# Peptides against a protein of PDB entry 5NXQ, part 22

Target 1, 114 residues: chain A of PDB entry 5NXQ
Amino acid sequence: EIQIPVSMAAEEEYLRSKVLSELLTDTLENDGEMYGNENEVLAALNGAYDKALLRLFASACSDQNVEKALSLAHELKQDRALTAAVKISERAELPSLVKKINNIREARYEQQLK

## One batch from the design tools (peptide)

Design b1_p21_1_s2 (made by RFdiffusion4, then SolubleMPNN; from b1_p21_1, 7 letters changed)
Fold by OpenDDE base, seed 4:
Structure b1_p21_1_s2 (fold): chain B 114 residues (1-114), chain A 21 residues (1-21)
Amino acid sequence: as target 1 above (114 residues)
Amino acid sequence: SSKQEFLEKSEEIIEEYEASL
């Protein structure tokens, strides 16, 4: 059995999840609705998308590549995923990155209040 | 290695995230 390196698997899953999420979103925006449970499907796709991003994020942190890590954090969709990114950054002992990710979270909170 | 240990700990955090979905 061929074992794929974690980093390669993460990149492949990210690309797949990104494409599927975008296709579903475009369909809902264009057609207004989908038959079945489109909300459940979208939630599952977004979850997989953020999961894949978090693995890439962890890899960037391990390389001490703060700029790449921050760029990936901006792509995260869910607040729960941002929380996970903060925890990973803390383990990586990157306090500057922690602050920047928390700024992203705060900005999104403010948008929800509007 | 220290990097491998970090990645393993990170995976645990990601699993906790996944469990919250």
Scores: peptide ipSAE 0.707, ipTM 0.962, DockQ to the pose 0.788
Fold by OpenDDE base, seed 1:
Structure b1_p21_1_s2 (fold): chain B 114 residues (1-114), chain A 21 residues (1-21)
Amino acid sequence: as target 1 above (114 residues)
Amino acid sequence: SSKQEFLEKSEEIIEEYEASL
């Protein structure tokens, strides 16, 4: 059976989820449509989006491409996804990346307080 | 391989994340 490489599959899903998430967000901002289920749909899309990113992130870590991994981490939307990225970084034995991701988390916490 | 093992362990972390949704 022909199997698609994990990195390619993750990239495809990431792009799909990213586009859909952005389109829905823009639609809600402009028209206020999808009342009643908009939050549920957005949550599902964000979940899938971050899941796909995490797979790309893991791939980057496996290649010890810290810069690529960090760039991907910046694209993560949910704090729980950043937590997952930290765990993956720890497994990859990349302490500098762990520190940088935690800095991202702290920065977002501060933004929420302001 | 070591790389494959790492990716498998990473997938477990991702599954844990997914379960939290």
Scores: peptide ipSAE 0.706, ipTM 0.961, DockQ to the pose 0.856
Fold by OpenDDE base, seed 3:
Structure b1_p21_1_s2 (fold): chain B 114 residues (1-114), chain A 21 residues (1-21)
Amino acid sequence: as target 1 above (114 residues)
Amino acid sequence: SSKQEFLEKSEEIIEEYEASL
């Protein structure tokens, strides 16, 4: 069987998860109702979405493309995913990126408190 | 290679993240 390149697989999963997440979010915002398991579905979608992003993030770090890595980090939805991104950045020995990702986390904390 | 080793370590971090879901 044809082996799909890792980068293509990651991009495909990212795009799929992104589209589904956006559609589900739009449905909740516009209709305000679902089947009752909306939180579970959203959690699963967000998990898959962030997982795909983290692989792209790791790839960007391996290329030492800090700007691309930071852009991807901004797209992460869950704080636990940002934590993973920090760990990856530390292993990549990119302290400036670590600081910037922590700034993202701090900004989100402030938003949640307001 | 160093890059491959880094990606493998990154995958371990991602697996830890996934396990926390």
Scores: peptide ipSAE 0.709, ipTM 0.961, DockQ to the pose 0.816
Fold by OpenDDE base, seed 5:
Structure b1_p21_1_s2 (fold): chain B 114 residues (1-114), chain A 21 residues (1-21)
Amino acid sequence: as target 1 above (114 residues)
Amino acid sequence: SSKQEFLEKSEEIIEEYEASL
C-alpha cells in the first residue's frame, strides 16, 4: 500500500477535524445542551483541529510561504495553539511572521475584554 | 536536510502543545 504524503495526511486530518468540530458546535448552539461530556468532546475536537493546522503551518513555514502560514494562523482557535505557531515561526527565523501572529493574539485579547 | 530538521523541531513543539491539552 502506498504511503500517504505527510502534507496530504495533515490536510485530511484538518478537514476531518474541522467538519466534526463545526457539526458539534452547531448541534450545541441549535439543539441545546447535550447533558454529559459534550464540552470535553468539543475540547478534544478543537485540540485535534489546531494540531492538524499547526502541522500545515509548519509545512508552510518550511516552504517559506509566509502568506499561507499567516492565513493558517488566523484559523487557529486556541491561544495556546497561537503560542505554538509563534515558537514554530521563531525556529523558522521568520520574525515578521512572529510579529503578525502576536498581533492576532492581541486582537483576540481585546475582543475578549469586550 | 535543513527542511527535515526544521520539521522535526516543529513536531516537538506540536507535541508540547498536545501535552498541554
Scores: peptide ipSAE 0.710, ipTM 0.962, DockQ to the pose 0.786

Design b1_p21_1_s3 (made by RFdiffusion4, then SolubleMPNN; from b1_p21_1, 10 letters changed)
Fold by OpenDDE base, seed 1:
Structure b1_p21_1_s3 (fold): chain B 114 residues (1-114), chain A 21 residues (1-21)
Amino acid sequence: as target 1 above (114 residues)
Amino acid sequence: SEKERLLKEMEEIIEEFEKSL
């Protein structure tokens, strides 16, 4: 069996999950309810999407590529995923990245309060 | 290697995230 690098596998899964999540979201916005389980499917897709992103994020952190890591963090959808990204950043000993990710979280909190 | 150890620890964090879904 052919071994695929972790980063490449993560990229493939990220792209797949991203496309499916966006397609489902667009369908709900334009066509309404599909099968009655749209929210469940969307949640599962969002989970897979963030998981894939976190693997890419971890890789970037291991390379000490703060700018790439930050860009990836902005693409995360769930607050729980941002929390995981903070933990990963702490393990990588990147305090500046920790602060920047927390700023993302705070910005999203403020948006929810409006 | 140290990098491999670091990535392993990060994977454990990701697995914890996955379990919370």
Scores: peptide ipSAE 0.677, ipTM 0.954, DockQ to the pose 0.853
Fold by OpenDDE base, seed 2:
Structure b1_p21_1_s3 (fold): chain B 114 residues (1-114), chain A 21 residues (1-21)
Amino acid sequence: as target 1 above (114 residues)
Amino acid sequence: SEKERLLKEMEEIIEEFEKSL
């Protein structure tokens, strides 16, 4: 059986999850109606989205591509995903990236308090 | 290789993230 490379699989899942997450989010925001499991579906999609991004992020870190990694980190939606990105950056021994991602987290914390 | 080891460790972090969902 032919296996798809991890990076390609991650990219495909990222794109799929991104599109579906955006479509569902837009629908809920525009219609303002909840019928039951929409939030559960969104949570699942967002989880899959961030998981896929983290794999791309890990790949960028392994390539020592800090700028690409940082750009990907900005696309992460969940704080817990940013936490994972920090841990990944630490394993990659990229302290500058650790600091920059923590800055993203701090900025988002400030926004959430408003 | 070192890169493979690194990616494996990173995948473990991602798995822990997934478990937290």
Scores: peptide ipSAE 0.678, ipTM 0.954, DockQ to the pose 0.822
Fold by OpenDDE base, seed 5:
Structure b1_p21_1_s3 (fold): chain B 114 residues (1-114), chain A 21 residues (1-21)
Amino acid sequence: as target 1 above (114 residues)
Amino acid sequence: SEKERLLKEMEEIIEEFEKSL
């Protein structure tokens, strides 16, 4: 068995989860219900997507690559994932990134109110 | 290493996130 680097594995899982999440989302938006468990499937896919992103985010933070980390944070879908990203940033001792991620959260809240 | 420790702590946060799903 070929050992796959952790970073490559994370990227692969991210891309896979991203594609599947987007496909399912598009299907639900355009075609409606299929078998009655679409929301659960979507939640699982979104969870996997954000989980994979968070690993990439953690890697970027460990490299102290704030700009890359911030870009990845913008790709996170769930608020709880952004919360995790904040915690990760705190562990990495990147207070500026913490602030910027919280700004992302606030911006999303404001957008939801519109 | 310090980096490994940091990544481990971050992974624990990710696991916490996963459990919250």
Scores: peptide ipSAE 0.675, ipTM 0.954, DockQ to the pose 0.820
Fold by OpenDDE base, seed 3:
Structure b1_p21_1_s3 (fold): chain B 114 residues (1-114), chain A 21 residues (1-21)
Amino acid sequence: as target 1 above (114 residues)
Amino acid sequence: SEKERLLKEMEEIIEEFEKSL
């Protein structure tokens, strides 16, 4: 069996989850279709999406590629995913990245209050 | 290696995230 690199596997799943999430969202918004479980489906897709991103993020952190890691963090949707990214950054001993991710979280909190 | 250990620890964090879903 061919072992797929973590980053490649994560990227594949990220792209798949992203496309599916966007397709479902577009269908619901543009066609007005309702299945009765849209929120559950979207939550599951978003979960898979963020999970895949976190693996990409972890890979970037392991490479000490702070800029790439930060870019990926901006793509995370869920706050709990950002929390995971902070923990990953701490393990990678990247305190500057920790601060920047926390800034992302704070910015989103402020935006939600508006 | 240290990198392998690091990636393993990161995967554990991701698994914890997955459990929270």
Scores: peptide ipSAE 0.676, ipTM 0.954, DockQ to the pose 0.766

Design b1_p21_1_s4 (made by RFdiffusion4, then SolubleMPNN; from b1_p21_1, 10 letters changed)
Fold by OpenDDE base, seed 5:
Structure b1_p21_1_s4 (fold): chain B 114 residues (1-114), chain A 21 residues (1-21)
Amino acid sequence: as target 1 above (114 residues)
Amino acid sequence: MEKEELLAEMEEIIEEYEASL
């Protein structure tokens, strides 16, 4: 049996998690109030989504593809995932990427204040 | 640092993230 390359597996998981997260989000927005475990399911889906993205991000960093890495960082949903991306960038010795990701975080903080 | 070693260190960071969920 041929093993699926890690990058392909990560991309598949990212796409799957993205679709499921979006579908659940749309459902919750349309249904209004949550009475069940929808918040827990959404959190799990978002977590899986960001985890998959972080693996793609790590791969891009290892390739020294800063542009691709930055693009992926913009797709991260959780602040804690951005924090992980900063740590990954530091390990990759990409200080410019660290600064850019921190700028993303700051921009999101400013948006939350509005 | 070898790419494989670098990716391993990055995976540890991802595992730390996952543990925080």
Scores: peptide ipSAE 0.661, ipTM 0.953, DockQ to the pose 0.712
Fold by OpenDDE base, seed 1:
Structure b1_p21_1_s4 (fold): chain B 114 residues (1-114), chain A 21 residues (1-21)
Amino acid sequence: as target 1 above (114 residues)
Amino acid sequence: MEKEELLAEMEEIIEEYEASL
């Protein structure tokens, strides 16, 4: 059976989820006509988006590509996804990346307080 | 640790994330 490489599959899902998430967000900001389940749909899309990113992130970590991994971490939307990224970084034994991701989390916390 | 084993362990972390959604 022909299997698609994990990295390619993750990239495809990431791009799909990213586009859909952005389109829905733009629609809500412009028209606000999605009444009812828009928040549920957005939450589901954000979850899928971050999941796909985490797989790309894991791949980058496994390649010891810290720069790529960090760039991907910046694209994560949910704090829980950043937490997962920290765990992945720890497993990959990349303490510098752990610190940088935690800095991202702290920066977002500060933004929420302001 | 082999790369395949490492990726498998990372996938478990991703599954834990997914379960939290």
Scores: peptide ipSAE 0.661, ipTM 0.953, DockQ to the pose 0.749
Fold by OpenDDE base, seed 3:
Structure b1_p21_1_s4 (fold): chain B 114 residues (1-114), chain A 21 residues (1-21)
Amino acid sequence: as target 1 above (114 residues)
Amino acid sequence: MEKEELLAEMEEIIEEYEASL
């Protein structure tokens, strides 16, 4: 069996999860209702989406590509995923990236309070 | 450390994240 390169597999999963997440979000915003399990489905999709992003993020960090890593971090939806990104950045010894990701988290906290 | 070792450590963090879902 032909093994798919890790990078291609990660990109495919990311794109798939992104599209599904966007479609679900649009449906909820436009129609306002689903079948009563919308929150569970959305949570599952967001989890898969962020997991895929975190692998791309880890790859970028391993390449010491801070700008790419930061752009990926901005795409993360869940705070717990940002926390994971901070941990990954620490392991990669990228303190500047750690600071920038924490700034993203702080900004989101402030937005939630408004 | 080698890149492979670093990526392995990062994968453990991702697994911890996944377990929290």
Scores: peptide ipSAE 0.661, ipTM 0.953, DockQ to the pose 0.739
Fold by OpenDDE base, seed 4:
Structure b1_p21_1_s4 (fold): chain B 114 residues (1-114), chain A 21 residues (1-21)
Amino acid sequence: as target 1 above (114 residues)
Amino acid sequence: MEKEELLAEMEEIIEEYEASL
């Protein structure tokens, strides 16, 4: 059995999840519904998307590549995923990255209040 | 901490995230 490196698998899954998420979003914006289960399908796709992105984020953190890690964090959709990114940054002992990700979270909270 | 050990700890965090979905 061929074992695929984790980094390669993460990139492939990220690209797949990104494409599917974008296709679903475009369909919902155009048609308005998908057989009454569109919210459940969208949640599942967004979860898979953020999971794949978090693996790329973890890899960047392990390389101490703060700029790459931060750019990936901006692509995360869910607040729960940002929380996971903070925990990963703490394990990598990158306090500056922790602060920057928390700033992203705060900015999104402010947008929700408007 | 070795890089492999660090990545393993990070994977546990990702698994916790997945379990919350």
Scores: peptide ipSAE 0.659, ipTM 0.953, DockQ to the pose 0.745

Design b1_p21_2 (made by RFdiffusion4)
Fold by OpenDDE base, seed 5:
Structure b1_p21_2 (fold): chain B 114 residues (1-114), chain A 21 residues (1-21)
Amino acid sequence: as target 1 above (114 residues)
Amino acid sequence: EEEEYEELVDELSEEIEEELE
């Protein structure tokens, strides 16, 4: 399988995924429903978005730019993506970032309970 | 899907480690 270097992570991929995700989300919010497959499409788009974002996140970690990495982590939508970010941070030996991302996860858990 | 993320984590982590060396 073709691997994309972290340092060459595609901003284009992120932007494309972001736009599509936002468009679909907006459509669902405004129209209520689409064709019955909107949930599947949304999940796919969100997945692509988060994966692209994780590549950017990893790039920031490589640069030892914890602040940028954290900012990117805040943009992640799915919990599983946050979990991935934690794992990447652990492997990158960035314990401070690990703690901060876990705080994000905890905050979202609390929001879901409301 | 979880496997995809695991593979991604491994890939990205490896690249980070290589870059930091």
Scores: peptide ipSAE 0.467, ipTM 0.888, DockQ to the pose 0.793
Fold by OpenDDE base, seed 1:
Structure b1_p21_2 (fold): chain B 114 residues (1-114), chain A 21 residues (1-21)
Amino acid sequence: as target 1 above (114 residues)
Amino acid sequence: EEEEYEELVDELSEEIEEELE
């Protein structure tokens, strides 16, 4: 059996989750159809998306590619995912990345207050 | 849900540490 590289599997999962999230968002924005469970579905999709993205993030960290890791962190949607990225960065001993991700979190908090 | 992320962090962090060795 051919073992798929972890990075490739993570990329596939990310792309799949991204497409589904975009499709759902587009449908809600353009069609306006609500059946009562869309928020729950969206949350689940966002969770899957962020988890997949975190796998890519971790891979970038393992490669010591801080710039790529930071770019991926910007694509994270949920605060809990950013928190996870910080923890991963700490464990990877990348303090510069930790600071930059925390800046992302702070910026989002400020935007929510406006 | 939070526990799932904690487990994921642990898993991914372990993989990173293995790559750095």
Scores: peptide ipSAE 0.459, ipTM 0.886, DockQ to the pose 0.835
Fold by OpenDDE base, seed 3:
Structure b1_p21_2 (fold): chain B 114 residues (1-114), chain A 21 residues (1-21)
Amino acid sequence: as target 1 above (114 residues)
Amino acid sequence: EEEEYEELVDELSEEIEEELE
């Protein structure tokens, strides 16, 4: 499989996956539950969304743009994606960003318990 | 699936390192 370089950040892929994920989410929330393969579709869309977003996140880290990277991290949906963002931040030697992303993870865990 | 993210992290981290060199 051919990998897309970070220099060719998947902005279009991110935007496409974002729109589709939002539309599906809105449909489930506003029009009731779907049936069939909706869970698989949603999982696939969220995965594609987070992976595309992580590429943008990595680009921001490469630019040493911590504010942009943090903003992107807030948009990540899955915990495993946040974990990936932490690992990328560690390897990029951005300890302040690591702490802030871990705070996001902890906050989400607390919200799940409420 | 977790392995896919690990591979992605490795790929992106390597590219970041190259950009910082």
Scores: peptide ipSAE 0.467, ipTM 0.888, DockQ to the pose 0.853
Fold by OpenDDE base, seed 4:
Structure b1_p21_2 (fold): chain B 114 residues (1-114), chain A 21 residues (1-21)
Amino acid sequence: as target 1 above (114 residues)
Amino acid sequence: EEEEYEELVDELSEEIEEELE
């Protein structure tokens, strides 16, 4: 059995899920029609995307690359994924990153209220 | 669903802690 490094596996999963998510999103935006379980598929893809991205995020944290980690956090789609990123940052003892990610969350909350 | 993220957080955090030691 070939064991792929975690970082490489994460990147592959991220790219795959990103492409599929973008394709589905574009389809929905262009057609504006639902023919089946597109919402469920999109949700699943977004979940896979965020989970894969969190692995990359964790890798950046392990490298103490706060700027890269923050950049990746901005790419997270779901609030629960941002929450996960905060928790990872806390466990990694990166308080500056925690604050910045919380700012992202707050900004998104404000956008939802408008 | 939340449990999946909790498990992921634990897994990834553990990996980070090991690398930071």
Scores: peptide ipSAE 0.463, ipTM 0.888, DockQ to the pose 0.906

Design b1_p21_2_s1 (made by RFdiffusion4, then SolubleMPNN; from b1_p21_2, 9 letters changed)
Fold by OpenDDE base, seed 1:
Structure b1_p21_2_s1 (fold): chain B 114 residues (1-114), chain A 21 residues (1-21)
Amino acid sequence: as target 1 above (114 residues)
Amino acid sequence: MDEEYEKLVEELGKEIEEKKA
């Protein structure tokens, strides 16, 4: 039985979820309108996207590639995903990354107030 | 939803810690 490396599987899922999320968003904004469960579908896609991204994030942390990890964190959409990234960074013993991700969270909170 | 992320954090955290050890 062929076991696919975690990193490759994560990248595939990330790309798929990213493309689907973008396509759905663009369609709703510029073309047709979806009714009924569009918000639920978007939430599911965002969740899948962030979870896949977190796997890549964890891999970067494992490699002690702080720059790559931070770049990935910036791509996270949900606040709860950023919280997860902080916790993962703590487990990886990367305090500088923890602080930088918390700064991202704070910046987004301030933006929401505007 | 929060529970799902907690489980994911635990999974990924363990993997990181195991690789470090």
Scores: peptide ipSAE 0.646, ipTM 0.939, DockQ to the pose 0.911
Fold by OpenDDE base, seed 4:
Structure b1_p21_2_s1 (fold): chain B 114 residues (1-114), chain A 21 residues (1-21)
Amino acid sequence: as target 1 above (114 residues)
Amino acid sequence: MDEEYEKLVEELGKEIEEKKA
């Protein structure tokens, strides 16, 4: 049995989830109609996307690559995923990254209030 | 859903900590 490296598997899952999420999003935006469980499907895809992205994020944290980690955090879609990124950053003992990700969260909160 | 993320955080956190040790 061939064991696929975690980083490679994460990258593949990230790319697949990203493409599917984007395609579905574009379809919904262009057609202007939502059918049945499309929102649930989109949420599921976003979840898979964020989880895959968090694995890449953790890898960047392991490398002490704060800039790469931050770039990946910006690509996260769900607030709970950002929260997860904060917790991972804390475990990685990267306080500067924690602050920067919290800034992302605060900015998104402000946008939701508008 | 929250439990899934908590499990993921724990998994990834452990991996990071093990690499640092």
Scores: peptide ipSAE 0.644, ipTM 0.939, DockQ to the pose 0.896
Fold by OpenDDE base, seed 5:
Structure b1_p21_2_s1 (fold): chain B 114 residues (1-114), chain A 21 residues (1-21)
Amino acid sequence: as target 1 above (114 residues)
Amino acid sequence: MDEEYEKLVEELGKEIEEKKA
């Protein structure tokens, strides 16, 4: 069996999850009514999306590509995923990235308070 | 979900550390 590189697999899953998450979100926003477990599906999709993105993020960290890693971190949806990104950055010994991701988290917290 | 992320962090962190070593 032909093995797909991990990075490519992660990218594929990321893109797939991203598209599905966006489609579901748009559908819920436009159609309004909930008829099933749409919220649970959305949560699952967001989780899959963030997890896939974190794999790409970790790859960027391995390359010490802080800018790419930061760009990916901005795409994370869940706070818990940002927390994971911080921890990964710490393992990668990228303190500047840790600070920047924490800034993202703080900014989102402030937005939620408004 | 938190547990899943912890496992993922450990997995990815280990990979990063192994590549750096």
Scores: peptide ipSAE 0.646, ipTM 0.939, DockQ to the pose 0.913
Fold by OpenDDE base, seed 2:
Parts: structure tokens; C-alpha cells; sequence
Structure b1_p21_2_s1 (fold): chain B 114 residues (1-114), chain A 21 residues (1-21)
């Protein structure tokens, strides 16, 4: 069995999931005819995307690269993924990052209320 | 789904802590 470095695997998964998510999103936005399973597929892809991104996020945290970590957090789509990022930041003992990610969450909450 | 994220957090958190030790 070929062993792939975790970071490389995460990058590949992220890129793949990102592309597929974007393609599906574009299709849904441009195609007036939505099928029942499309939303489920999109959700699955978004989940995979966020999970892959969180792995990259954790790596950035390990490197104490707060700027990169924050940038990655901005790319997270699901609120639950942001919550996960907060928890990871706490485990990494990066309180400043925790605060910044919480700010992202709050901003998105406000947008949803509109 | 939330459980999946919790597991992921634990996994990644553990890795981070181990690297810091």
C-alpha cells in the first residue's frame, strides 16, 4: 500500500471537494430544474470540503500560522465547521484565533437574520 | 453529522497537542 503524507492527502481531498462543490453549486444556480437528490449531493460535497479544509486548518494551527489558519477559516462554508475550527483553535491554544473565528461566525449569523 | 465533526476535532486536536509536546 502506498503511503501518502497526511498533508498531501488533505490537499488533494480539499481540491477535489472544492472543485466538485463549485461545479455543483454553479449548476444549481444556473439550472432552473433542480432534482431532489441535488441538494443532498451538494450537502455531502460541502461536508467533505469543510472536513478537508479543517485538516489544513489544523496543520496551519500546528505551524502557529495564525494568518493562514484564519484565511482557511474564512473559506469554511458550514457553521458547524466554523465551530469545529474554534474548538481546534482552543486545542492549539490560540485564543486570538478563537476570537477571530467567533467574529466570523457572528457576522454570518447576522447575515442569516436578514 | 455533528458527531463526525466532534470526532474530527478530537483527532486533529490530539495531533496538534502531540506535536507541541
Amino acid sequence: as target 1 above (114 residues)
Amino acid sequence: MDEEYEKLVEELGKEIEEKKA
Scores: peptide ipSAE 0.643, ipTM 0.939, DockQ to the pose 0.915

Design b1_p21_2_s2 (made by RFdiffusion4, then SolubleMPNN; from b1_p21_2, 9 letters changed)
Fold by OpenDDE base, seed 1:
Structure b1_p21_2_s2 (fold): chain B 114 residues (1-114), chain A 21 residues (1-21)
Amino acid sequence: as target 1 above (114 residues)
Amino acid sequence: MEEELEKLVEELGEEIEKKKA
């Protein structure tokens, strides 16, 4: 059986989820109308997107590539995904990355208050 | 969804720790 490397599989899943999420979001913004399960589909896509991204994030952490990991963290959509990234960073023993991801979370909280 | 994410974190964390060892 042919096994695809984890990094390649994760990248493919990420790109697919990203494209679908963006297309659906754009459609909803343009039409201003939601039909049926569109919100549920969007939520599912965002979840899949973040999960795929977290796999790439973990790979970057494993490689001790903090800059790449941080860049990926900025692309995460859900707060709980950022929390997951923090936990992964802790397991990777990257305290500087932990701090920077927490700063991202704080910045998003402040943005929501404005 | 939260449970699935927690499982993913554990999976990825274990992989990272295994590589460091």
Scores: peptide ipSAE 0.489, ipTM 0.908, DockQ to the pose 0.843
Fold by OpenDDE base, seed 4:
Structure b1_p21_2_s2 (fold): chain B 114 residues (1-114), chain A 21 residues (1-21)
Amino acid sequence: as target 1 above (114 residues)
Amino acid sequence: MEEELEKLVEELGEEIEKKKA
């Protein structure tokens, strides 16, 4: 059996999840109000999307590529995913990245309070 | 879902640490 490299698998999943998430989001926004289980479907897609991003994020951390890791963190949608990114950054011993991601979280919190 | 995410974090964290070692 041919083993797919982790990086390739992560990129494929990211692209797939991103496309599906964007398509669904656009459809729901264009149709107006959400009904039924659309919110649950969207949450599931966002979860898959963030998980795919976190794999890419971890790869960037492994490469000590802070700039790439930070760029990926900005693309994360859920707060819990940002928290996950912080934990990964801590394990990677990248304190500067931890601080920057926490700043992203704080900024989003402030936006939600407005 | 949160448990799955925590599991993923642990998995990815361990992989990073192993690579650094």
Scores: peptide ipSAE 0.509, ipTM 0.912, DockQ to the pose 0.792
Fold by OpenDDE base, seed 3:
Structure b1_p21_2_s2 (fold): chain B 114 residues (1-114), chain A 21 residues (1-21)
Amino acid sequence: as target 1 above (114 residues)
Amino acid sequence: MEEELEKLVEELGEEIEKKKA
Protein backbone atom coordinates (compact mmCIF):
# COMPACT_ATOMS: atom_id res chain seq x y z
CA GLU B 1 0.00 0.00 0.00
CA ILE B 2 1.19 3.48 -0.84
CA GLN B 3 2.03 5.47 2.27
CA ILE B 4 0.91 9.06 2.09
CA PRO B 5 2.81 11.64 4.13
CA VAL B 6 0.81 13.21 6.93
CA SER B 7 1.15 16.64 5.38
CA MET B 8 -0.24 15.49 2.06
CA ALA B 9 -3.08 13.63 3.72
CA ALA B 10 -3.88 16.70 5.75
CA GLU B 11 -3.89 18.90 2.67
CA GLU B 12 -6.24 16.57 0.88
CA GLU B 13 -8.61 16.40 3.82
CA TYR B 14 -8.42 20.14 4.28
CA LEU B 15 -9.29 20.82 0.66
CA ARG B 16 -12.19 18.39 0.74
CA SER B 17 -13.51 19.77 3.99
CA LYS B 18 -13.10 23.33 2.82
CA VAL B 19 -14.98 22.72 -0.40
CA LEU B 20 -17.79 20.90 1.37
CA SER B 21 -18.04 23.59 4.01
CA GLU B 22 -18.25 26.29 1.38
CA LEU B 23 -20.83 24.39 -0.63
CA LEU B 24 -22.95 23.80 2.43
CA THR B 25 -22.69 27.43 3.43
CA ASP B 26 -23.72 28.57 -0.02
CA THR B 27 -26.63 26.15 -0.02
CA LEU B 28 -27.89 27.39 3.31
CA GLU B 29 -27.56 30.99 2.22
CA ASN B 30 -29.55 30.35 -0.93
CA ASP B 31 -32.10 27.80 0.24
CA GLY B 32 -32.29 28.64 3.92
CA GLU B 33 -32.78 25.05 5.02
CA MET B 34 -31.19 21.67 4.57
CA TYR B 35 -33.44 18.83 5.74
CA GLY B 36 -33.58 20.23 9.26
CA ASN B 37 -30.14 19.03 10.30
CA GLU B 38 -28.06 21.93 9.03
CA ASN B 39 -26.38 22.63 12.33
CA GLU B 40 -25.29 19.06 12.83
CA VAL B 41 -23.90 18.84 9.33
CA LEU B 42 -22.06 22.13 9.73
CA ALA B 43 -20.60 21.06 13.04
CA ALA B 44 -19.35 17.84 11.55
CA LEU B 45 -17.82 19.60 8.59
CA ASN B 46 -16.22 22.25 10.75
CA GLY B 47 -14.80 19.55 12.96
CA ALA B 48 -13.24 17.72 10.07
CA TYR B 49 -12.02 20.97 8.60
CA ASP B 50 -10.29 22.06 11.78
CA LYS B 51 -8.77 18.64 12.35
CA ALA B 52 -7.26 18.77 8.90
CA LEU B 53 -5.92 22.24 9.55
CA LEU B 54 -4.43 21.15 12.84
CA ARG B 55 -2.44 18.48 11.06
CA LEU B 56 -1.10 21.12 8.69
CA PHE B 57 -0.48 23.37 11.65
CA ALA B 58 1.52 20.72 13.43
CA SER B 59 3.57 20.18 10.30
CA ALA B 60 4.34 23.88 10.11
CA CYS B 61 5.35 23.84 13.76
CA SER B 62 7.66 20.93 13.07
CA ASP B 63 9.28 22.98 10.33
CA GLN B 64 9.65 25.86 12.78
CA ASN B 65 7.66 27.95 10.32
CA VAL B 66 5.91 30.23 12.76
CA GLU B 67 4.44 32.50 10.11
CA LYS B 68 2.86 29.62 8.25
CA ALA B 69 1.59 28.11 11.49
CA LEU B 70 0.05 31.42 12.49
CA SER B 71 -1.59 31.81 9.10
CA LEU B 72 -3.13 28.37 9.47
CA ALA B 73 -4.32 29.17 12.98
CA HIS B 74 -6.24 32.14 11.61
CA GLU B 75 -8.14 29.73 9.38
CA LEU B 76 -9.36 27.64 12.31
CA LYS B 77 -13.08 28.04 12.93
CA GLN B 78 -13.73 26.56 16.36
CA ASP B 79 -12.40 27.91 19.62
CA ARG B 80 -11.56 24.42 20.77
CA ALA B 81 -9.39 24.07 17.68
CA LEU B 82 -7.49 27.21 18.63
CA THR B 83 -7.00 25.75 22.06
CA ALA B 84 -5.65 22.65 20.41
CA ALA B 85 -3.28 24.78 18.35
CA VAL B 86 -1.99 26.40 21.53
CA LYS B 87 -1.31 23.02 23.06
CA ILE B 88 0.51 21.90 19.94
CA SER B 89 2.55 25.11 19.94
CA GLU B 90 3.53 24.51 23.53
CA ARG B 91 4.71 21.02 22.70
CA ALA B 92 6.68 22.50 19.81
CA GLU B 93 8.22 25.00 22.24
CA LEU B 94 7.13 28.01 20.23
CA PRO B 95 6.15 30.56 22.88
CA SER B 96 5.80 33.44 20.41
CA LEU B 97 3.26 31.41 18.48
CA VAL B 98 1.41 30.56 21.68
CA LYS B 99 1.04 34.24 22.45
CA LYS B 100 -0.16 35.10 18.98
CA ILE B 101 -2.75 32.33 18.94
CA ASN B 102 -4.02 33.39 22.33
CA ASN B 103 -4.41 36.87 20.89
CA ILE B 104 -6.58 35.40 18.15
CA ARG B 105 -8.74 33.69 20.76
CA GLU B 106 -9.09 36.84 22.80
CA ALA B 107 -10.06 38.85 19.75
CA ARG B 108 -12.76 36.34 18.86
CA TYR B 109 -14.07 36.35 22.41
CA GLU B 110 -14.39 40.10 22.32
CA GLN B 111 -16.26 39.95 19.04
CA GLN B 112 -18.71 37.44 20.45
CA LEU B 113 -19.39 39.66 23.43
CA LYS B 114 -20.43 42.53 21.18
CA MET A 1 -15.87 15.14 18.81
CA GLU A 2 -13.98 16.82 21.60
CA GLU A 3 -12.52 13.55 22.72
CA GLU A 4 -11.33 12.87 19.22
CA LEU A 5 -9.76 16.30 19.04
CA GLU A 6 -7.92 15.76 22.29
CA LYS A 7 -6.62 12.49 21.02
CA LEU A 8 -5.46 14.16 17.84
CA VAL A 9 -3.63 16.84 19.79
CA GLU A 10 -1.84 14.23 21.81
CA GLU A 11 -0.91 12.33 18.69
CA LEU A 12 0.41 15.39 16.92
CA GLY A 13 2.23 16.55 20.01
CA GLU A 14 3.98 13.26 20.38
CA GLU A 15 5.01 13.34 16.75
CA ILE A 16 6.50 16.78 17.16
CA GLU A 17 8.39 15.75 20.26
CA LYS A 18 9.76 12.67 18.57
CA LYS A 19 11.06 14.74 15.69
CA LYS A 20 12.75 17.13 18.07
CA ALA A 21 14.47 14.34 20.00
Scores: peptide ipSAE 0.509, ipTM 0.912, DockQ to the pose 0.778
Fold by OpenDDE base, seed 5:
Structure b1_p21_2_s2 (fold): chain B 114 residues (1-114), chain A 21 residues (1-21)
Amino acid sequence: as target 1 above (114 residues)
Amino acid sequence: MEEELEKLVEELGEEIEKKKA
């Protein structure tokens, strides 16, 4: 079996999850019909998507590439994933990134309150 | 899912720390 680099595997997982998440979202928006499990499926897909992103995010942190890490953090969908990104950033000893991610979280909170 | 995420964070965090050492 051919060994796929972790970074490539993470990228593949991310892209797959992203596409599926977007497709499901579009379907739900267009069809407007709920059969009872769509929300759970969407949550699962979003979860997988964010987990894949977090792997990429961690890789960027490992490279001390704050800009790339931040860009990836912006792509995270769930608040809990942002929290995870903060924790990873802390482990990476990137306080500036921690602050920036928290700013993302705060911005989303403000948007939800509107 | 939340527990899985927590485990992932720990895993990734440990990997980062190992690389920095």
Scores: peptide ipSAE 0.503, ipTM 0.911, DockQ to the pose 0.827

